# Peptides against a protein of PDB entry 5EG6: the designs that were tried, part 43

Target 1, 151 residues: chain A of PDB entry 5EG6
Amino acid sequence: RLRSQTVSTRYLHVEGGNFHASSQQWGAFYIHLLDDDESEGEEFTVRDGYIHYGQTVKLVCSVTGMALPRLIIRKVDKQTALLDADDPVSQLHKCAFYLKDTERMYLCLSQERIIQFQATPCPKEQNKEMINDGASWTIISTDKAEYTFYE

## One batch from the design tools (peptide; made by RFdiffusion4, then SolubleMPNN)

Design b1_p16_3_s2 (from b1_p16_3, 11 letters changed)
Fold by OpenDDE base, seed 5:
Order: structure tokens, then sequence, then C-alpha cells
Structure b1_p16_3_s2 (fold): chain B 151 residues (1-151), chain A 16 residues (1-16)
């Protein structure tokens, strides 16, 4: 299970004061669990506990201290983000990062850039939003535990 | 659509 901790992910990297994509380097980040009612800002209160899908998190670069806006971590099923999943985050599955308080904007890899990508409502399933592959992320805990990942 | 991300240069996490 995932908690507020250091994680690593491919492609997401901070260099030169900007978030960018790198296929050669893994970015190191702190993922912080926040209260659902936590306000956006430079300062934020971190909660203890296991992170569940649907909860609000902050990603902070472990090297530079740069942070993205508040995100909601969502479970991914194929090309869709699940809106109502609330089980504990599993590192066995890819996840999506919804930019909180936006119109379906997700953290996305586009070429060498990290952008926000607007998801499309799923026509047949109201509890899902259609995302692209660039909006699906694999995060790895830096804890001593060993994990098996499935792509 | 798509767009650029905004970010904070100096995040300050406060432990609970």
Amino acid sequence: as target 1 above (151 residues)
Amino acid sequence: GSGELSYYKNAKPIKA
C-alpha cells in the first residue's frame, strides 16, 4: 500500500526550474496525502495513512522542492480513469493524476513535455473518463519492500 | 484540450 512517502516515476522530471519529460531518468518525488478540504497553496498539511484512490495528494520534487498543484490520484482501467474508485492505491496498477478543481485535466506526458490533458467523458460509463497513455503513470515506492509491476 | 502546468517553486509540506 502507498502512503505519504518518496516515490519514483519515469518521465516526470524537474530540470532547469521546469517539469519536463525524460526517458532516461526517473524522477524522485514525495507524494503527500492531503485532506480533501486542503486549500491550494505553497504550504499544505500532510496527512498520515495509506493513500486511497480519489484522495488529494501533492507531488513534490525531492531534489528541487518544486510542486505541482493539488492532484487527485485515480485508478486507471485501460484507457480510462475511474472516478469512484476508493480502494487503497496499489503499485501493481497504473494511476492517473487529476488536477483538482479543473475540468477533467490530468497530468500528462506529451513528447518531452509534462502538460495537463483534458480527459473526455466516457459516453457509456459516467464513472469513467477517457485518458490517453500519456496520462497513465507508474509509481514506485522507494521503500525497502520489493514490488512486482505489471504493464 | 491541453495546456501548460503551473507549479510552486518552493513547496512547504507541514506534517500532521
Scores: peptide ipSAE 0.340, ipTM 0.848, DockQ to the pose 0.926
Fold by OpenDDE base, seed 4:
Structure b1_p16_3_s2 (fold): chain B 151 residues (1-151), chain A 16 residues (1-16)
Amino acid sequence: as target 1 above (151 residues)
Amino acid sequence: GSGELSYYKNAKPIKA
């Protein structure tokens, strides 16, 4: 199970002071569990425990220290993000990163860029939002403080 | 829609 720890993910990479996409490198990040009421900012309080879908997290580049805004990690089912899933995050499944307090914006890979992409409401299921493939992420936990690798 | 991301250059995690 996933907890506040180091993780690796494909495509998401920090270089030249920016987040961007790299097909050749897996980026190394800290994923930090936050309280649901934690405010946005450079400084944030990290909580202990296993990370569940629906919880607020911070992704911090282990190399550069650069961080994205607060994210809500959500479970993915095919081309949809589940809004009410709350089970422990599993490395066996892809996940989506909702930009907290936005109008359905998700962390998304678009060509060589990392952007926010607006999900579409699912007309038949209120507890789902339709995302594109670029908004679906695979994360792998690691015990290494800084673990990057090439494909 | 899509758009640019804001970010923090120096994250400062504090353990509770």
Scores: peptide ipSAE 0.337, ipTM 0.848, DockQ to the pose 0.922
Fold by OpenDDE base, seed 1:
Structure b1_p16_3_s2 (fold): chain B 151 residues (1-151), chain A 16 residues (1-16)
Amino acid sequence: as target 1 above (151 residues)
Amino acid sequence: GSGELSYYKNAKPIKA
């Protein structure tokens, strides 16, 4: 399970004052749990505890201190983001990062760039939004663990 | 659609 902690993720990297993609390195970030009503800004109040899908988080680069806007971490089922999942975040599953207060915009890898990508609604499944592979992320905890995770 | 992301150059987390 995931809590406010340092994490690594593939392809997301900060260098030269920008977020960009790197196939060679895992980016090191701190993921912060926020209150659902936390406002956007440079400063933000951090909560302790286990992170659940549907909760608001901040990703901060451990090296540069650069941060993305507030994100909602969502569970991924195949090529869809789940809107109503609320169980604890598992490192065994890919996740999606919804840009909070946007029209279905998700953090996405496109070639060598990190962009926001608009998900497509699923008419027959109201609790899902269709995302591309670039919007699916794998998170690995950098904390000491009693189990082995395989990518 | 797609677009560029905004970011903060210096995040300041405040611990509760």
Scores: peptide ipSAE 0.321, ipTM 0.842, DockQ to the pose 0.929
Fold by OpenDDE base, seed 3:
Structure b1_p16_3_s2 (fold): chain B 151 residues (1-151), chain A 16 residues (1-16)
Amino acid sequence: as target 1 above (151 residues)
Amino acid sequence: GSGELSYYKNAKPIKA
């Protein structure tokens, strides 16, 4: 289970004042749980508790303090993001980061850049949105970062 | 579509 804590992820790294993609560098981030009604801004109130899919989070670089906009962490099922999953976030499962208040925009890896990418609605399943592989992320707690895995 | 991602340079988490 994941709480507001430091995490690491591949392909997401802050370097030179920007978010970059790196296969060999793991970015160290603090994931903060927010209230669903928390407003966007530099300051935000952190909520305690286990992070569940569907909840609002802030990713903050542990080194630089750089932060992404408010995100909704969503469960990934193959090539889709689940819109209604609400179980606790599993570190062994890939996730997607929906940018709040956007038209299906997700945090995405593109080449060496971190961008927002628009998901496609799933016509047959309204509770799912189609994402690409670049929008699927693996996060692990820093306490459990001393192992390797294949994505 | 895809595009640039905005970010804050100085995040300020406030503990509840």
Scores: peptide ipSAE 0.333, ipTM 0.847, DockQ to the pose 0.947

Design b1_p16_3_s3 (from b1_p16_3, 10 letters changed)
Fold by OpenDDE base, seed 4:
Structure b1_p16_3_s3 (fold): chain B 151 residues (1-151), chain A 16 residues (1-16)
Amino acid sequence: as target 1 above (151 residues)
Amino acid sequence: SSGPLSYYSNAKPIAA
């Protein structure tokens, strides 16, 4: 199970003052659980507990302190993000990061860039949105704040 | 559409 802690994910990396993609490196981040009503900003209140899909989180680079906007962590099934999943986040499954309060924008890897990508509604399934592979992330928990993994 | 991300250069987490 995942809670507010340090994590590592492939491709997402901070260098040169911005987020970028690296095929050879796993970035070290702290994932913070937020209240659903937490406002966007540089300062935010962190809550304790296990993280469930559908909850609001902040990803902060453990090295540089750079942070992404508030994200909703969502469960991934194949090439779709599930909108109504609320079970505990599992490291065995890929996840997607919805940019909170946007029109279906997700954190996405595009070649060497980290971008926001707009998902497409599923015509047959209202509880799903279609994402690409670049919007699917694998997270590994770590006890080390500055964990860096090289393949 | 797709585009660049906004980010914060200095995150300030506060404990609950």
Scores: peptide ipSAE 0.304, ipTM 0.852, DockQ to the pose 0.943
Fold by OpenDDE base, seed 1:
Structure b1_p16_3_s3 (fold): chain B 151 residues (1-151), chain A 16 residues (1-16)
Amino acid sequence: as target 1 above (151 residues)
Amino acid sequence: SSGPLSYYSNAKPIAA
């Protein structure tokens, strides 16, 4: 299980005052759990507890302090983001980062850039959205003290 | 559609 802690992810890096893609460097981030009603802004209140899919989080670069807008971390099933999954986040699964309060926009790797990419609704499955491979992320906990294995 | 991301240059997390 993942708590509000430090994590690492490939292809997401902060350099030169912006987010960019790096195939050879792992970005180190704080992943902060927020309340669902937390407002957008530079300042935000962090909550304790295990992070579940569907919850609101902030990714903050551990080095520069740069942050993305509020994200909803969602479970990924193959090439789809699950909209209703609410179990604890697991390192065994890829995840997607939905940009909160947008029209299906997800954090996405596109070549050398980090962009927002609009997912496509699944015609037959209302609880899923189709994402590309660039919107599927692998996160690794760097805080052993707060990590509990979850299968 | 796709496009650039917005970001904050100086995040300020507050502990509850």
Scores: peptide ipSAE 0.310, ipTM 0.853, DockQ to the pose 0.939
Fold by OpenDDE base, seed 3:
Order: structure tokens, then sequence, then C-alpha cells
Structure b1_p16_3_s3 (fold): chain B 151 residues (1-151), chain A 16 residues (1-16)
């Protein structure tokens, strides 16, 4: 189970004042659990507890303090993001980061860039959205708020 | 569609 803590994720890292992608670097982030009604802003109130799919989170670079907009962490099943999953986040499974209050925009790896990518609705399954592989993330908890390299 | 991602340069988490 995952709680508000430091995590690392492959590819996503901060360099040169920007979120960047690197196959050799793992970014160190703090994932903060927020209330569902928390407003967007530089400041945000952090909740304690285990993070569940469907909840609102903030990813903050542990080194630079740079942060992405509010995200909803969603469970991934194959090439789809599940919209109604609410079980505790498992590090054994990939996850997707929906950009809150957008039209199906997800955090996505594209070449060496981190972008937002629009998911496609699943016609037959209203509780799912089709995402590409670049929008599927692996997160690993870490006690160290420092970057690691994957070579 | 795809596009650039916005971010904050300095996040300020506040304890509950």
Amino acid sequence: as target 1 above (151 residues)
Amino acid sequence: SSGPLSYYSNAKPIAA
C-alpha cells in the first residue's frame, strides 16, 4: 500500500527546471494525498492516510520542489485506465495520472518529453478510458528523496 | 490530442 511519501518513477525526473524524461534516471518525488475538493494552487493541504485509486494527489519533486497540477491516480488494466477503481494503490501495478478537471488528459511520456495526452473513451465500457503505454507509470516507494539511475 | 504540461516551480505542502 502507498501513503503520502516519497516515491520514484522511471523516466520522469526534473532537470533544467523542467519535467523531463530519461530512460536512465528515476525521479524522486513526494506524492501528497489531497482532499477531493482541494483547489489548485501553489499551496495545498496534505492529508494523512493510504492513497487509493481515484483520489487526488500532488507530485512534488523532492529536490526542486517543482510540482505538477493536481492529479487523480487511477488504476491501469492493460491499456486502459479504470475510472471507478478505489482500492489502495499497489506498487505491483501500473498507474495513470489523470490531470484533474481536464477532458481525459493524462500525464504521458512522449520521447524525451512529459506531456498531457488525451485518453479515448471506451465505447463498451463506460468505466474505462484507453490510454497509451506512455501514460502508464510504475511507481516505487523510497525512503530517500534523491534521484536514482537506471542503467 | 496532446500538449505541453504546466507546473508550479515551488510547491508548498501544508500539513492538515
Scores: peptide ipSAE 0.291, ipTM 0.846, DockQ to the pose 0.959
Fold by OpenDDE base, seed 5:
Structure b1_p16_3_s3 (fold): chain B 151 residues (1-151), chain A 16 residues (1-16)
Amino acid sequence: as target 1 above (151 residues)
Amino acid sequence: SSGPLSYYSNAKPIAA
């Protein structure tokens, strides 16, 4: 299970004041659980508890304090993000980070860049959106918030 | 479509 805590993910890290991709690094982040009605901003209220798919989170770089916009963490099934999954987040499965209040924009790794990528509606299933591999993330719980890991 | 991502330079988490 995942809760508001420090996590590590491959490829995503902050360098030079920007989010970057690195094939050699695992970035260290704090994932904060937010209320569904939390507004966007530099300051945000964090809640405790286990994170479920569909909930709003903030990813903050443990080293630099840089943060992404509010994200909705979604369950991934192959090349699709599930829109209605609400079970506890499992570290055994990949997840996607939907940019909240956008038109199907997801956090995405593209070459050496971190971008927002627009998902395509799934024509046969309204509860799914088609994403690419770059929008699928593996996150690992860690107690090392101040470190950047290298492979 | 795809494009650059906006972000905050100084996150301020507040305890509930």
Scores: peptide ipSAE 0.301, ipTM 0.848, DockQ to the pose 0.953

Design b1_p16_3_s4 (from b1_p16_3, 12 letters changed)
Fold by OpenDDE base, seed 4:
Structure b1_p16_3_s4 (fold): chain B 151 residues (1-151), chain A 16 residues (1-16)
Amino acid sequence: as target 1 above (151 residues)
Amino acid sequence: GSGPLSYYKNAVPKKA
């Protein structure tokens, strides 16, 4: 299980005051669990506990302190983001980061840039949205004290 | 659509 803690992901990196892609470096971030009703802003209240899919999180660069807007971490199944998944986040699965309160915008890798990408609704599966590979992320815990693995 | 992503330069996490 993932908790509010430091994580690392490939391709997402902060350099020169911007988020960008790097195939050679792993970005170090702190993932903060927020309350579902937490407002957007520079300041935010962090909650304790295990992070589940569907919950609101903040990603903060461990080096620069730069942060993305509030995200909802969602489980990924192939090329789709699952809207209803609420099980604990596992490093065994890819995840997607939905930009909260947007029209299906997800954190996405495009060439050497980090952008928001609009997912497409799945016509026959209302609980899924179609994303691309660039919107699928693999994260690893870098804080063993804040992470417990469950098979 | 797709486009640039906004961000905050100064994150201020606070404990509950």
Scores: peptide ipSAE 0.363, ipTM 0.875, DockQ to the pose 0.922
Fold by OpenDDE base, seed 1:
Structure b1_p16_3_s4 (fold): chain B 151 residues (1-151), chain A 16 residues (1-16)
Amino acid sequence: as target 1 above (151 residues)
Amino acid sequence: GSGPLSYYKNAVPKKA
């Protein structure tokens, strides 16, 4: 189970002051659990506990300190993000990162770039949104802030 | 639509 800790994720990498995609390198990040009412900003209050789907998190590069905007980590089922899943985050499942307070924007890998991509609503399933493969992420917990894994 | 992603250069996590 995942808590506020260092993690490694495939493709997401920081280089030259930008987030970008790397097929050869795994990025090392710290995932921070936030309160649901935490405001956006450079500073944020980290909360203790296990991370559940639907909660607000910050991803911070362990090396550079660069951070993405507040994200809601969501469970993925095939090509869909689940909006109402609230169980503990498991490394056995892929996840999606919804950009908080946006219109269905998700963290997405597009070729060699990291972008935000708008999900499509599921007409018959209000608790799901259609995402592409680039918006599905694999997270591996690590015990070292500087740990990097190369393929 | 898709677009660029904003980020912060220096994160400052605070302990609760």
Scores: peptide ipSAE 0.386, ipTM 0.881, DockQ to the pose 0.936
Fold by OpenDDE base, seed 5:
Structure b1_p16_3_s4 (fold): chain B 151 residues (1-151), chain A 16 residues (1-16)
Amino acid sequence: as target 1 above (151 residues)
Amino acid sequence: GSGPLSYYKNAVPKKA
């Protein structure tokens, strides 16, 4: 199970004062669990406990301290993000990061860039949104605050 | 549509 902790993920890095993609290394980030009512900002209150799908999180670069906006971590099923999943986050499965309070925007890898990608409604399933492979992320928990590894 | 991200330069996590 995942909790507020340091994690590693492919492709996501901070370089030159912005987020970017690296095909050769895994970046180290701290994932922070937030309350659903936590406001957006530089400062945020971190909750203890296991992270569940549907909950609000902050991703902070363990090296630079740079952070993305509030995200909702969502379960991924193939090329779809599940909107109603609320079980504990499993590191065995890919996840998606919905940019909270946006029009279906997700954290996405596009070539060498990290962007927000707009998902489309799933025509057959109201509880799903269609994402691309670049919006599916693998997270691995680590015990090291500023540890990166290369592929 | 899809596009650039916003970000914060200095994150300040607080304990509950």
Scores: peptide ipSAE 0.363, ipTM 0.874, DockQ to the pose 0.912
Fold by OpenDDE base, seed 3:
Structure b1_p16_3_s4 (fold): chain B 151 residues (1-151), chain A 16 residues (1-16)
Amino acid sequence: as target 1 above (151 residues)
Amino acid sequence: GSGPLSYYKNAVPKKA
């Protein structure tokens, strides 16, 4: 299970005052659970508890304090993001980060950059959006008491 | 359309 805590992810790193992609460096981030109606801004209220898919989160670089916009963490099934999954986030599963209040924009790895990528609707499944591999993320808890990851 | 991200230079998490 994942809580509001420090996590690590590959290919997402902060250096030189910007987010960038790195296969060599793992970024350390605070993932903060927010209320669903929390407004966008520099300042935000953090909620306690286990993070579930569909909930709003903030990713904050543990070193620089740089933050992405509010995200909704979504469960990934192959090439799709699930819109209605609400179970606890599993670190054994890839996730997607939907940029809240956008038209299907997701956090995405593109070459050496971190960008927003627009997902396409899934015609046959309204509860899914089609993403690419670059928009699928693996997050690992740094809290060894909570989780052990299988590589 | 895909494109660059915006971000905050400083985040200020608050306790509930």
Scores: peptide ipSAE 0.382, ipTM 0.881, DockQ to the pose 0.918

Design b1_p16_4_s1 (from b1_p16_4, 8 letters changed)
Fold by OpenDDE base, seed 5:
Structure b1_p16_4_s1 (fold): chain B 151 residues (1-151), chain A 16 residues (1-16)
Amino acid sequence: as target 1 above (151 residues)
Amino acid sequence: MSGEVPVWQAKPKKAP
């Protein structure tokens, strides 16, 4: 299970004060669990517990301290983000990062840049939003003691 | 629709 901890992800890294992407690099980030009602700011309160899909998280670059806006971590099924999944986050599965309080904007890799990409509603499945491959992320805990595998 | 992602320095509040 995933909790507030240091994680790594492909592509995402900070250079020159900006987030960039590289297929050859894995960035180191701290993922913080926030309360659902936590406000945006330069400081945030970290919540204890395991991270579940649907919860609000804060990603902070462990090297530069640069942070992304508040995100909702969502479960990914193929090329869709699940809106109602609430089970514990699995490191074995890809996830999507919804930019909180946006119109379906997700953290997305585009070429060598990190952008927000607007997901498309699924016409026949209201609990899903269509994302592209660039908006699907793999995260790996850097804390080996926290590794949990389940089928 | 897509756009840049704003970023800034942010840190956890100091525990009481």
Scores: peptide ipSAE 0.373, ipTM 0.840, DockQ to the pose 0.720
Fold by OpenDDE base, seed 3:
Structure b1_p16_4_s1 (fold): chain B 151 residues (1-151), chain A 16 residues (1-16)
Amino acid sequence: as target 1 above (151 residues)
Amino acid sequence: MSGEVPVWQAKPKKAP
């Protein structure tokens, strides 16, 4: 389970006030749970509780305080993002970050840049969107109390 | 389509 806390992810870090990607860098971030109706802005209200897929989150660099736009964290099944998954987020599973209020835009790694990439609808499965590998993320909790792994 | 992602300084507030 993942709560509003510090997390780390590979290929995402902040440098020079901007989000960058590096195979050698693991950025440390706060993942903040927001209400679904929380407005976009510099200021936002952080909610308590375990983060579930489908919920709105803010990723904030723990060092610089720089933040990405509001994101919906979605469960990933192979090359697809699940639109209706609502179980607790597992750090053992890849996730995708949908940019709220966009036309299927997801946080994506492209070369050494962080971009938004438009997912493709799944013709036969309305509850899924096709994403590329760069839009799949692995999150590791930095809170030892909430960290669990399986061998 | 792909594009840059805007970012800005965050000011998180704790819920009462």
Scores: peptide ipSAE 0.262, ipTM 0.810, DockQ to the pose 0.916
Fold by OpenDDE base, seed 2:
Structure b1_p16_4_s1 (fold): chain B 151 residues (1-151), chain A 16 residues (1-16)
Amino acid sequence: as target 1 above (151 residues)
Amino acid sequence: MSGEVPVWQAKPKKAP
């Protein structure tokens, strides 16, 4: 299971004060758990605990300290983001990062750039939103702490 | 629809 810790993900890295994408690089980031009512800003309070889908997180570059907007980490099923999943985040599965308080905008890799991409509602499945492949991310813990994997 | 993602310097604080 995942907690507030250092993680790594492919493509995403910070260079020159901005987030960039590279197929050749793995960026190291802190993933910080926030309270659901935490406001947006440079300053934020990090909460201890294990991260569950649906919770608010901050991704901060471990080197530069640059951060993305508040994100809601969501479980991915194929090419859909699940809106109601609340189980512990599994490193064995891809996840999606919803930009909090947006109209279905997700963190997305597109042509080696990091963008926000609008998901499409699923007409027949209200608990799902359709995302593209670029909006699914793999997270790998880089800490030496003990953790448990979930199916 | 897609757009640029804003970023800024983070100042994380640990909960008391």
Scores: peptide ipSAE 0.259, ipTM 0.814, DockQ to the pose 0.900
Fold by OpenDDE base, seed 1:
Structure b1_p16_4_s1 (fold): chain B 151 residues (1-151), chain A 16 residues (1-16)
Amino acid sequence: as target 1 above (151 residues)
Amino acid sequence: MSGEVPVWQAKPKKAP
């Protein structure tokens, strides 16, 4: 389970005011839990508590303070993002970051760049969207005091 | 469809 805390993910870091990808670096970010009705902007109110799939989060670079747009963290099943999963976020599973209020746009790694990539609807499974490998992320908590491992 | 992701400086506030 994750709470609002510092986390690391492969390939993602901030340089020169932009998010970039590096095969050699793990970026350190703070993941902030937001209210579902929190507005977009530089200023935002952080909620306490465990982060669940489907909730709104902000990723902020711990070094530069730069932030991505509001994201909805979604559970990944193989190559699909689950739209209705609401269990606590597990570090044992990959996750996807849906850009809130977009048409199926997800945070994606492409050619050492961080982009938004549009997921493809699953015709037979309305609760799933097909994403590519670049849109699947692994999160590791860097705050050992807040970390509890669940299998 | 793909595109760049906008970023900006964050100013997080703690909930009261």
Scores: peptide ipSAE 0.245, ipTM 0.803, DockQ to the pose 0.924

Design b1_p16_4_s2 (from b1_p16_4, 9 letters changed)
Fold by OpenDDE base, seed 3:
Structure b1_p16_4_s2 (fold): chain B 151 residues (1-151), chain A 16 residues (1-16)
Amino acid sequence: as target 1 above (151 residues)
Amino acid sequence: GSGEVPTFQAKPKKAK
């Protein structure tokens, strides 16, 4: 299970005030659980508890304090993001980060950049959206808010 | 479509 805590993820790193991709570095982030009705902004109220798929979160660089927009963490099944999954987030599975209040935009790795990428609807499965591999993320819990290199 | 992701300087606060 995942709570509002420090996490690490590969290919997501902050340097020079910007998010960028690195195959060599693991970024250290705070993942903050927000209320579903929390507005966008620099200030936000952090909620306690276990994070479930479908909930709104903020990813904040533990070093720079830089944050991404409000995200909805979604469960990934192969190359699809599940829209209605609500079980606790598991580190055994990849996840996708939907940019809240967008038209199916997901946080995505593209070459050396972190971008938003538009998912494609699944015609036969309305509870799923098709994402690419770059939009699937691995999260690892950590008690240390420090960057590490991938060996 | 694809594009850049806006960023913020976070100021998290604890719920009362």
Scores: peptide ipSAE 0.398, ipTM 0.866, DockQ to the pose 0.945
Fold by OpenDDE base, seed 4:
Structure b1_p16_4_s2 (fold): chain B 151 residues (1-151), chain A 16 residues (1-16)
Amino acid sequence: as target 1 above (151 residues)
Amino acid sequence: GSGEVPTFQAKPKKAK
């Protein structure tokens, strides 16, 4: 199970002061659990406990300290993000990162860039939003502060 | 739609 800890994810890394994508490298990050009421900013309070889908997290580059905006980690089912899943985050499943307080914007890989991509509502299933493959992420937990994996 | 993602310099604090 995932908690506030170091993690690694493919493609996402920081280079030259910006978030970039690399097909050959896994970036090292801290994932921090936040309270649902935590405001956006550079300073934030990290909470203890297991991370569940639907909770607010911060992804911080372990090397540079650069962070993305507050994200809600959501469970992925095929090509959809689940809006109501609240079980503990599992490394066995892909996840999506919803940019909190946006109109269905998700963290997305586009070529060599990291962007926010707007998901499409799923008319037949109100508890799902349609995402693309670039918005699906694999997370590997690690006890190392800096974990870099090369392929 | 799509766009760039804002970034921050993180300053995490431990909960008391």
Scores: peptide ipSAE 0.393, ipTM 0.865, DockQ to the pose 0.933
Fold by OpenDDE base, seed 1:
Structure b1_p16_4_s2 (fold): chain B 151 residues (1-151), chain A 16 residues (1-16)
Amino acid sequence: as target 1 above (151 residues)
Amino acid sequence: GSGEVPTFQAKPKKAK
């Protein structure tokens, strides 16, 4: 189970002030739990506790301090993001990062770029949104920010 | 649709 801590992700890297993809390097990040009502900005209040799907988080590069917008971490089932899952985040499952307060925009890997990509509603399952493979992320808990993995 | 993702310089604060 995850809490506000350091994590490592594949294909997410910060270089030159930008988030981009790296096929050979794992990025080291802090994942910070926020309150649901936390406003967007450079400053934010980090909350203690286990991270659950559906909660608001910040991903911060451990090296540069660069951060993405507020994200809602969502559970992935095959190629769908689950909108109502609220169990603790598990490293056994891929996750998706919904850009908070957008219309179904998710953090997505597209070739060498990190973009936001709009998910498609699932017509017969209102609790699911269809995402592409690039919007499914693997995260691994790490003990320290300096600890990185290379492929 | 798709597009770029804005970025921030993070300044996390610990809950008091």
Scores: peptide ipSAE 0.391, ipTM 0.863, DockQ to the pose 0.946
Fold by OpenDDE base, seed 5:
Structure b1_p16_4_s2 (fold): chain B 151 residues (1-151), chain A 16 residues (1-16)
Amino acid sequence: as target 1 above (151 residues)
Amino acid sequence: GSGEVPTFQAKPKKAK
């Protein structure tokens, strides 16, 4: 199970104050659990406990301290993000990061850039949104806060 | 659509 902790994810890095992608690197980040009513900003209150799908999190670069906007971590089923999943986050599954309070925007890898990509409503199932492969992320927990490894 | 992602300086604090 995932908690507020340091994690590693493929491709995502921060350089020069910007998030970017590298196919040969795994970046080190801290994932912080937030309350659902936490406001956006530089300062935020970190909550303890296991992270569940549907909860609000902050991803912070362990090296630079740069952060993405508030994200809702969602469970991924193939090329869809599940809107109603609320079980504990499992490292066995890929996840998606919905940019909170946006119109279906998800954190996405596109070439060498990190962008927000708009998901499409799933016509078959109301509890799913269609995402692309670049919006599906693998998270690996790590005990080393600023550890980065290369492929 | 797609677009850039805004970034922030992070100042996390522990809950009381």
Scores: peptide ipSAE 0.391, ipTM 0.862, DockQ to the pose 0.939

